# Designs tried in a protein design run: peptides against a protein of PDB entry 6O8C. Part 14

Target 1, 262 residues: chain A of PDB entry 6O8C
Amino acid sequence: VGLRYEKISLPKIHPRYDLDGDASMAKAVTGVVCYACRTASTLLLYQELMRKGVRWLVELVKDDYNETVHKKTEVVITLDFCIRNIEKTVKVYEKLMKVNLEAAELGEISDIHTKLLRLSSSQGTIESSLQDISSRLSPGGLLADTWAHQEGTHPRDRNVEKLQVLLNCITEIYYQFKKDKAERRLAYNEEQIHKFDKQKLYYHATKAMSHFSEECVRKYEAFKDKSEEWMRKMLHLRKQLLSLTNQCFDIEEEVSKYQDYT

## One batch from the design tools (peptide; made by RFdiffusion4, then SolubleMPNN)

Design b1_p9_3_s2 (from b1_p9_3, 3 letters changed)
Fold by OpenDDE base, seed 5:
Structure b1_p9_3_s2 (fold): chain B 262 residues (1-262), chain A 9 residues (1-9)
Amino acid sequence: as target 1 above (262 residues)
Amino acid sequence: PSLIEVLDN
């Protein structure tokens, strides 16, 4: 869910010299560029917050990974212990069979041994999955958060400051046009200055809106899209980790059934 | 005592 902002456009600038019209136009331009400045600031803030959120989520998923690895290790130790005990038992029974023990008991123990070995083989799949997840979370992996530092707008870009400078220039001209309007009629030289300032106003406004659209909005949208995609992948990864954890619990439960035979 | 302990004696 991204920030909603309204598409803004510059008002139409009439070429005709009109003190009332020019003052009104300048006011409108000032308002539009002011909105752009505020919006740019808001978009920047959102991205910075999202970057913090991304870092937080990475740490959370790493914790989930470590917990899963820990659980897997615990299960492997338990399983290996159980297998070793069953193997010892099998050896003892094989010796006893030479002395008239029932073959049925050896068969049952052998079946348990086979089942435990199957469970042990499944651990290899879990290990492979964990390694895959680890590789994806690595600094060069597919789920690395490097994009968050590269994409979008950053405070170091100073986009808001650049827009503010242009806004200041525009505002200065607007205030002059208010004064000009109050005079009702300008002398020839003052009229020429007014016309020149009107051109400057247009130049600054166009530059501001171009900068806003290309350097703020466009980059924000790109960041937003990447963040949404990355977030979806991370959530999926968490589900995978949960699944692996559950598999470990299932194996542990199964092994516990045979502990009475060890 | 586990069955193993009984058999190892």
Scores: peptide ipSAE 0.000, ipTM 0.388, DockQ to the pose 0.003
Fold by OpenDDE base, seed 2:
Structure b1_p9_3_s2 (fold): chain B 262 residues (1-262), chain A 9 residues (1-9)
Amino acid sequence: as target 1 above (262 residues)
Amino acid sequence: PSLIEVLDN
């Protein structure tokens, strides 16, 4: 998961004054920094999309949670109703037993009552699990999405713009070096300017690549790692919710078997 | 040596 990008490095800058070599070098540097700019932009876009996805997933899981809670509540109501009805039936049969009637049926109904009580006790476990899930999804919980806003790069950082400024400077020097190359030989003053520009090119390029590496790539990788971990946990959570929902359905089905006795 | 010095040689 994540965007694949190529590791880029600046070409070696030879200190020797060479119009042909310098033009070629400048071209290569321009290409590398241009790639860095594009990559930084792409990485930023990816992160922004992921943030949207994270928010969407959180809402989805919250909806799933609410549905599970609703189902649990429904089952509890049904179960409690069934228990009350069975208890009434037990009392009736107990009275009948006093007159030597329906002894066998009383035993059966009592067993059903016991089973229903056991089912009722299991609801506590489901409730506890739901509470745990709720706590994890809550602000400050283990599955909070605050990391998505903190980690990585953001548009407000203006990293792409900063890189673009440096790229523009580099590109300007490259075009000058292309012209210098065409002249084949420069006057002394022009040669000195060329040398200074070469130094400027180096500084701009190194600054760009440092910024790209430290402020764009590194932060992106951190964001990516956290997103992957978080996503895995969220998927697991959804499975847990599904399991709890299924448990509720199972209980409901079991209770339905005894409704004929009520 | 400074980069400038290297470039001059």
Scores: peptide ipSAE 0.016, ipTM 0.495, DockQ to the pose 0.404
Fold by OpenDDE base, seed 3:
Structure b1_p9_3_s2 (fold): chain B 262 residues (1-262), chain A 9 residues (1-9)
Amino acid sequence: as target 1 above (262 residues)
Amino acid sequence: PSLIEVLDN
């Protein structure tokens, strides 16, 4: 998972004055920094899309949670109603037993009552599990999405724009070096300017690559790692919710078997 | 030595 990018490095810069070599070097540097700009933009886009996905998934899981809570509530109401009816029936049969009537039926109803009480006790476990899930999804919980706003790179950081400014400076020097190459020979003053521009090119290129590595790539990798960890936890939580929902359906099915006695 | 230092020498 995540965008694959190639590790790029600046070409070696030779200190010797060489119009052909300097033009070729400047071209290569321009290419590398251009790639860095494009990659930074792509990494930013990926993170923004992932942030949208994170928000979407949070809302989806919250909806699933609410549905599960609703289902649990429905089951509790049905189960409690069934238990109350069975208890009334048990009381009636107990009275009948005092006059030596319907002993076999009382045993069956009492067994049903015991089974329903066991089902009712399981609701406490489901409730505690739902509360745990709610706490994890709540603000400040273990599955809070605050990391998505803190980790990685953001449009407000203007990393791509900063790199683009440096790329523009480098490109300008490259075009000048291309012209210098075409002249074949430079006057003394122009040669000194060329040497100075070569230093500027190195400065801009180094600044661009350091910014790319430290402010774009490193932060992206941190974001990626955090997102993968968070996603695994969210998927697991969703499975837990599904399990709880299925438990509620199982209880409903079991209760339905005894509704004829109520 | 920095590239600048190499170019100045």
Scores: peptide ipSAE 0.013, ipTM 0.479, DockQ to the pose 0.329
Fold by OpenDDE base, seed 4:
Structure b1_p9_3_s2 (fold): chain B 262 residues (1-262), chain A 9 residues (1-9)
Amino acid sequence: as target 1 above (262 residues)
Amino acid sequence: PSLIEVLDN
């Protein structure tokens, strides 16, 4: 899971003045830093998309939660109504039993009452589970999405732009080195400039790669790891919600069996 | 919609 990128490194830079070698080296450096820029952009895009996905998933799960709560409420109302009716019936049959009438029926109704009370107790468990889920989904909960805004890289960091600036500097030097190569021999002053530019090239390249590694790749990896962990937890939570919903339906179905007594 | 679909849009 996640974007794969190649681990890139700068080519070896030889200290010796060599117009051909320096041009080749500069080309290679340009390529590496260019790759870093593109990769950084891709990594950023991935993270932004993931953040969008995270927000979407949170809303989806909240909707699922609300639906489950609604269903639970419906079942509770129905169950309570049924319990009240059965209790009334029990009282009537108890009176009849005093005259030795309907003893078998009283037993049946009492059993139903007991079953309904058990179902009612299970509703308490469902409620507790829903409360737990709600707490986990709350802004300060274990499944809060605050990490998505804190971890990783963001457009506001301007990492891609920073790398692009360095790439531009490097590219400029590369083009100069191509020209220098074409001259085959440089005057002393031009040679000195070339040597200084080579140092600048190294500086820019090193800075670019350091920035790429530390500010782009490292943060991306942290974001990726956190996102994977969070996603697993969210998926598990959705399964729990589904289970609770099914339990509500099961209770409703069970209660419906006793409608003849209510 | 799947998460993948949302990410693609």
Scores: peptide ipSAE 0.012, ipTM 0.529, DockQ to the pose 0.011

Design b1_p9_3_s3 (from b1_p9_3 with S2E T5E)
Fold by OpenDDE base, seed 1:
Parts: sequence; C-alpha cells; structure tokens
Structure b1_p9_3_s3 (fold): chain B 262 residues (1-262), chain A 9 residues (1-9)
Amino acid sequence: as target 1 above (262 residues)
Amino acid sequence: PELIEVEDP
C-alpha cells in the first residue's frame, strides 16, 4: 500500500476587497501549499526508499538464482555418476548372461537405467527454465529495474524546492495581509497594492497546486503502479526458483534410492 | 503592472 495523502484544493478566493477575509484566505492558502510541500517531500522520500528496496530485492533474487543453479549442478553431477555406474553394472550382467546366469536381475537394472535417463532428460527442462529466469533478470530483461530510475520523481527534478519558493512568496503576502488587517483601513495606494498582492497570491497558489498535481502526485502514482507490478513479477519469479530447487531435491532423493544398487 | 501612485485627495 503506497503512501496515503489527502486530496487538497485551494480555498475559494473572493474578488471582493476585505482585509479580514483576505487575511483568512491567505492563511488557508499558505496552509494548503505548505501541505503540498511536505507531501511532495514525503512522496519523494518514499520513492527513493523504494528504489533502494528494488535494488536490494534484485540482488536477493540473483543470489537465489545462483543457489538454485549450484544445486542443479550438484544434482546433475550425482545423476551422471549414478548413470555411469548403472551402465557399468549392465555391461557386467550382460557378460554374465553369456554364462547362463538369471536374466531377472538384468531386467531390474535396465529399468533403473531407463528411469535415470528420464530423470536426466528432466534436467534439460530445469536448465531451460533457469535460462529463462536469467534472461528476465539480465539487463534489458523483463524484470530489469531500469523503470525505477526513470519513473516517478527524483531529487534532480527539484520539485520540493520549486514548491518551497512559491510557498515563500505566498507566506510573505500572508504576513503582509496580517499587517493590513491590523491597520483596519488602508490608504488608497496601499489598498491597490493589497489588491495586486492578492492577484499574485492567487497566481503563486495555482502554480504551486498545478505543479504538485502534475509533477509530484501524477508521477508518484505512476511509479507506485509500476513498482507494484514489478514486485508481483519478482515474487512470482522467486516462487519459480523455489519450485526448481524442489525439483532438484526430488531428483536427488530418487537417485539416492538407486545408489544402494550401484 | 506599474503601481500608479495616486495621491489621496
């Protein structure tokens, strides 16, 4: 579950000149944009932490892969050794049959040989599956982590800093509006300045909210969706590796049953 | 926009 944030909106800005109302409005706008700044920072931090987590998981899965490959290799060696021993035994019995020894034991050994060859053929399927997994984990593969470096927001985008600049401008106007409110009445020139500052405040606020929505939230959501999809695929791949490992153990166990006859 | 200083009447 990604970070939950509240959908924020700017308060309605009334065009009417009102020192009390304008101070209250400016306070509310400051609060909203301040929340946007903090949220943008939190969303960025989350993505950076997730990128670290992605890299960690990739390495973990690579380790799992290498362990599975190692186990497969051990089983192949053991199986091949067992097959060679059974083949030697078959040759010995074939020589003994020429001297009128009972064919029953040769039949059993031949059946074991056939079973071992079937097990050996299954190793090819395991190898193919491991190669597929390797290809998916390789650079440019379907499970490459390149998306984590491309999607979402990055510190280099300076989104938080851009929002902070706008917040500073808004905050300055808010403090002026608090002073204007305290004066109760402004001279004509000061009233005109107040009206212009109100327009500037609106401009900065709308710019901040647009930037927050389009460059922070939207990109974060895209990153989140991509990360969830990728994570699901990685978890599935780990399950596949576990399955392959278990198949290797099953083969090893079956081979061990025949080692008593070699 | 240049703030036109209007003298208070």
Scores: peptide ipSAE 0.017, ipTM 0.618, DockQ to the pose 0.084
Fold by OpenDDE base, seed 4:
Structure b1_p9_3_s3 (fold): chain B 262 residues (1-262), chain A 9 residues (1-9)
Amino acid sequence: as target 1 above (262 residues)
Amino acid sequence: PELIEVEDP
């Protein structure tokens, strides 16, 4: 997902002095550079919106993480309490067993104890998974959002403004060429100025297009690629958190079945 | 650059 932009190129600039052709060329150049300015602005806006989205998603995932940790902690407390109660009961029945009483009940309670210990072991795995997720979300982790501040273009770069300055220069020359065309014929000095302005127009246009390509488009594409990769990883992490949460609920439900023995 | 006014020939 990303903004689509059209590949733009400068029209061919003919070296021949031609008032009609030069006016038409200048118009076309103005259009191309104008498109570059607008596109650069749009690309910048997209990146800024994405940066906001990235920050939002990080906070959302952190909230999900904290909720999962909280739920896990709750379940651990409940489970530990249940285990302790069952262990007390086991000890009582073991004493009774010495006098040949309650053998069947002891077996059942011992089985419950074994099941609870297995559930407790699974909680250890959940804890390890949560720690891994925490490490990935931490500063310097694999899912750190530092790239969002480094990659791409930023308002502080003033790329749009730089392009706009060049566009203004080009537009001025275009308007002059439109006037020159209306005159149909220029005096020698005016012709020389026209030729010189044509060179300036080419220079400004080339500079604009180079800046657009190298500083706007290239950096945008790098940002886009990085954002897509990061987003996929974050979505996967959210899925992992959901899975861990569900495991906690499953354990809680299982423990609730043994409340009559506690 | 001062544009030298060159008279048309």
Scores: peptide ipSAE 0.016, ipTM 0.610, DockQ to the pose 0.070
Fold by OpenDDE base, seed 3:
Structure b1_p9_3_s3 (fold): chain B 262 residues (1-262), chain A 9 residues (1-9)
Amino acid sequence: as target 1 above (262 residues)
Amino acid sequence: PELIEVEDP
């Protein structure tokens, strides 16, 4: 769930010289660019927090993977031991069958051996699944977190600082327009300065809004979309690991039923 | 446009 922000636009700038209208317009422009600065800062903070979260989740999933591999290894050792013991028992009973001893016990042991071999075959599938997961988590894999360092905006881009400089220029003009409004009438030279400052204000405002839209919002949206896609894949992978862990426990439980025959 | 300081007559 990404940050919701309102789509902002600059107010219409009327070309007519009007001290009251120009002061009101400058106030509105200052407000819009101020909102852009705050929003850019918030969007940057969100992305930095998400990058930390991504790194944390990668380490967590790696730990889950290692735990699953460890559990699988334990089950393989136990299963192999059980199979070897059952095979020894089968050989003993085959020798005893030559001396007219109970055929019923050999049938049961043979059935257990067949079941254990099926369980051993399932371990190969688990191993293949773990290898696939490992490949996806590896550097250059489909779930690599390199995108988190490439996509979006970064503190080094200084987008907030750049917008703040433009906001300072706009704010200065706004305060001058408040003074001009208070004078009610300007001399010719001051009127020309006012008109020139109005053009500067428009230039700074347009530059700020373009920078905000192109460098802050667009890059943030790309980062957000990529993060959502990556997060879904990571959550699915974590579910797969849990499923594999449960399969290992199921095999261990099944093997434990036959340990009394060894 | 360079602000030409025009003295108020």
Scores: peptide ipSAE 0.016, ipTM 0.620, DockQ to the pose 0.086
Fold by OpenDDE base, seed 5:
Structure b1_p9_3_s3 (fold): chain B 262 residues (1-262), chain A 9 residues (1-9)
Amino acid sequence: as target 1 above (262 residues)
Amino acid sequence: PELIEVEDP
């Protein structure tokens, strides 16, 4: 679940020269852009934490994979050993059968051999599945975390700093408009400066909101969507690994039933 | 049972 933020918009800027209205407008603009700065910082922090979480999960799944591979290897060794022992037993009984001894027992041992060979064939499927998982987790694989380094916003983008610069410019104009309001009436030259500053305020505010929307919010939402999709895929992969592990245990249990014949 | 190693003839 991503961070919730409120949709912000700039107040209406009236073209009319009004010292009281302009001071109030400038205050509202300052508040909105200040909120944008704080929100951008929070969204950045969230993404950085998520990137850490992604890296952690990748390592966790790699550990799960290695554990599964280890278990599979153990089972393969045990199964191969059991097969070799049964094959030796079959050869002994075949020799004894030439002397008309124990024909019924040879049939049972041969059936066990056939069952073990079937279990051995299933190991090939498990191996193929593990190779697929390894491929998906490898660099350039379908579950690579390269997107986490590319998508979203990063500290190197300096979005918060850029917004802060614009906020500083806006705040300076707001403080001037508070002074202008206190004067009640400005001289002609001061009135012209006020009008120019109002235009500058508009440009700074528009630039800040555009930057916030396009470079902070949009990129964050894209990162969030990709992270959720990737997370679902990783959780599914963990379930697959668990299934493969269980299959290895099932084979081991089945092999243990025939170890009494070796 | 101890697997009797049958020597190959």
Scores: peptide ipSAE 0.000, ipTM 0.337, DockQ to the pose 0.003

Design b1_p9_3_s4 (from b1_p9_3, 3 letters changed)
Fold by OpenDDE base, seed 3:
Structure b1_p9_3_s4 (fold): chain B 262 residues (1-262), chain A 9 residues (1-9)
Amino acid sequence: as target 1 above (262 residues)
Amino acid sequence: PELIEVLDP
């Protein structure tokens, strides 16, 4: 998972003065730094999209949580009502047994009461699970999304713009080296300028690639790893919520079987 | 010589 990109490196730069070789080298350097600029832009876009996705997923899971809590509350109300009615029925039958009524009906109602009490006890487990989920989703919880704002690269870092400035400088030197190549031979002063420009090219290229590696790629990889870990945990949490919802439905279905006795 | 110093540490 994540954006795939090619590992890039600068070509070997030879100190020897060679107009043809220097033009070819400058072209290659321009290509590499251009790729770095494009890649940095793509990596930034990916991270911004992921941040939006993270925020969206947090809201989705919060909605799922609220829905589960609502369902649980409904089931608790229904179950409590059913238990109270069964308890009243048990009391009535106990009084009637004193007047020679069938013991079989009391046994059945008593068994239902026992089953309902077991269902009621399971609600405590569901509540505890929901509280755990709530704590994990809360600000400062284990599943907080603060990492999405801290990790990786951001538009405010201006990394793409910084790389673009360096690329512009490199490109300018490349075009000059193309002209120098076309001249085939340079006067002494122009040759010295060419040598200085070659040094500047190296400086700008090295700075660009260092910036790309340290401030773009490294931070992106950290963001990617963190996002993958967080995403796995969030998906697992959603599965837990679904399981809790299903448990609520199962309890509701079981209670509905006994409503005729209330 | 200056270029060599930069490229040949």
Scores: peptide ipSAE 0.017, ipTM 0.604, DockQ to the pose 0.129
Fold by OpenDDE base, seed 1:
Structure b1_p9_3_s4 (fold): chain B 262 residues (1-262), chain A 9 residues (1-9)
Amino acid sequence: as target 1 above (262 residues)
Amino acid sequence: PELIEVLDP
């Protein structure tokens, strides 16, 4: 589950001139945009941490892959050795049969040989599966982490800084509105300035919330969705590697049963 | 969004 945040909206801005109301409104707007700034920062941090986690997981899975390949290689060597030994034994028994020795033992050894060859054929399937996994993990593969660098928000976007600038403008107007409220009545010129500042406040607030929604939240959600999908695929791949490892162990165990005949 | 009153020039 990704980072949870509350959906927030700007308060209604009444067009009517009211020093008390305007100060209260400005305070509320400041609070909302402040929340947006903090949330944007947190969302960015989360994504950066997730990117680090993605890189870490990729390396972990690569290690798992290498271990599986190593185990497969060991089993192949052991199996091939066993097959060669059984083949030698078969040849010896075939020669002995020419001298009237019992055929029963030859039949058993031949059956073992056939079983070992079947096991050897299964190694080809394991190899193919490992190659598929390798291709998926390779650059440009289906499990490439390029999306982590593309999706979401990045420090270079300067979203937090942009929001902070707007917040500063809004905060300045808010403080002026507090002063205006304290005056209880403004002269005509100051009243006109107050009205203009109210329009500026609205403009900055709208711009901030639009930027927050479109450039921070939306992109974060896209990143989150992509990360979840990718993570599921990676976990599945790890399970596949484990399965292949287990298959190697199973083959090794079966081969060990026939080593007494070699 | 509510329109803010335009200042009379």
Scores: peptide ipSAE 0.017, ipTM 0.600, DockQ to the pose 0.320
Fold by OpenDDE base, seed 4:
Structure b1_p9_3_s4 (fold): chain B 262 residues (1-262), chain A 9 residues (1-9)
Amino acid sequence: as target 1 above (262 residues)
Amino acid sequence: PELIEVLDP
């Protein structure tokens, strides 16, 4: 998962004064920095959408957790009720045995009681697992989404706007170089201005590309990596919740087999 | 032109 973008680099800037070459170079630089601006905007948008998705997934998993807790509670109540009823039945049969009545049924009921108590003990493991999941989802937990607000690029960083300012400066120089090319030859003063503008273009372009690489691309890649890691953990947690739910259903099904004795 | 060459890494 992630946006595909092309690695871009500035064209070589030749030091030689050449009106045709300088115009062509300036055009290429303008194109590269323009692409950087658009790419930065797209990368920002992607991250903002992913942050929304992260928040959505957190809420979804919290809902799944609550459903699992409710199911667990239901099973605990049912199991405890069944255990109490079996215990009453055992006591009745024990009293009947004192008057030499049927012992065979008491053995079976006692075995069921033992089995139910074992199932009840397994609920402790489910409870511990749910508590672990709750702690992981809590603020400051291992699956907290605080990273989504820290990693990557944000609108407040104004990266696109900063790049756009540099692009505007570069574009202005490019248009001037087109005019200079059309003149075929410049007077001395205009030639000096052209040379200075070429240097300015170089500085603006270098600044833009550095900003793009360091503040946009690098941070985006860090965000992407963090999001993928977090997503894998969240999906695993969701599978754990499903497993716990299934365990509750399994216990409920097993308890239902013994309800005829209650 | 020479300055650009010097500054270009």
Scores: peptide ipSAE 0.017, ipTM 0.583, DockQ to the pose 0.134
Fold by OpenDDE base, seed 5:
Structure b1_p9_3_s4 (fold): chain B 262 residues (1-262), chain A 9 residues (1-9)
Amino acid sequence: as target 1 above (262 residues)
Amino acid sequence: PELIEVLDP
């Protein structure tokens, strides 16, 4: 998962004064830096979309959590009610045994009571698991999405704009070199200006490529790696929530079997 | 349930 981009490098810049060669070189440099600008923009867009996706997924998982908590609460209420009813039944049968009623019925009810208490103990484990999940999703938790706001490139960094400024400078020199090429030969002063502009072009190009590599590509890769790791953890968490929900349903089903005795 | 209510009001 992630955007594929081609590795780009600046063409070799020859120190020799050559109007044809310099125009060709400037054209190639312009193309490379233009590609860098477009790529930087695409990488930024991808990250912004991913940030939206991250926020969406957080809300989705929070909803799943709330549903699980709701189901757990429902089951706890039902289970507690069933336990109380069985306890009352046990007391009634204990009183009746004093009047020569069958001991076998009391044994069965007591067994049911024991089973219900075991189910109640399982609820404690579910509660602990839910608390752990809540802690992980909380602000500052292990699955917090704060990294999405810190990692990668952001519109506020103005990386695309900075690259565009450099591209504009390079493009201006390229157009001048096209004109110089058309002249076939320059006067001494114009030749000196051409040489100076060639140095400027090199400077701007190097600055652009350095900025692209260090501030755009590197940060994007870091964001991508972090996002993939975080996504795997979130998906795992969602599976855990589903498991807890299923456990609640299993308990509810088991309790339903004993409601006929209340 | 009904029996319990009768015996343990």
Scores: peptide ipSAE 0.000, ipTM 0.365, DockQ to the pose 0.003

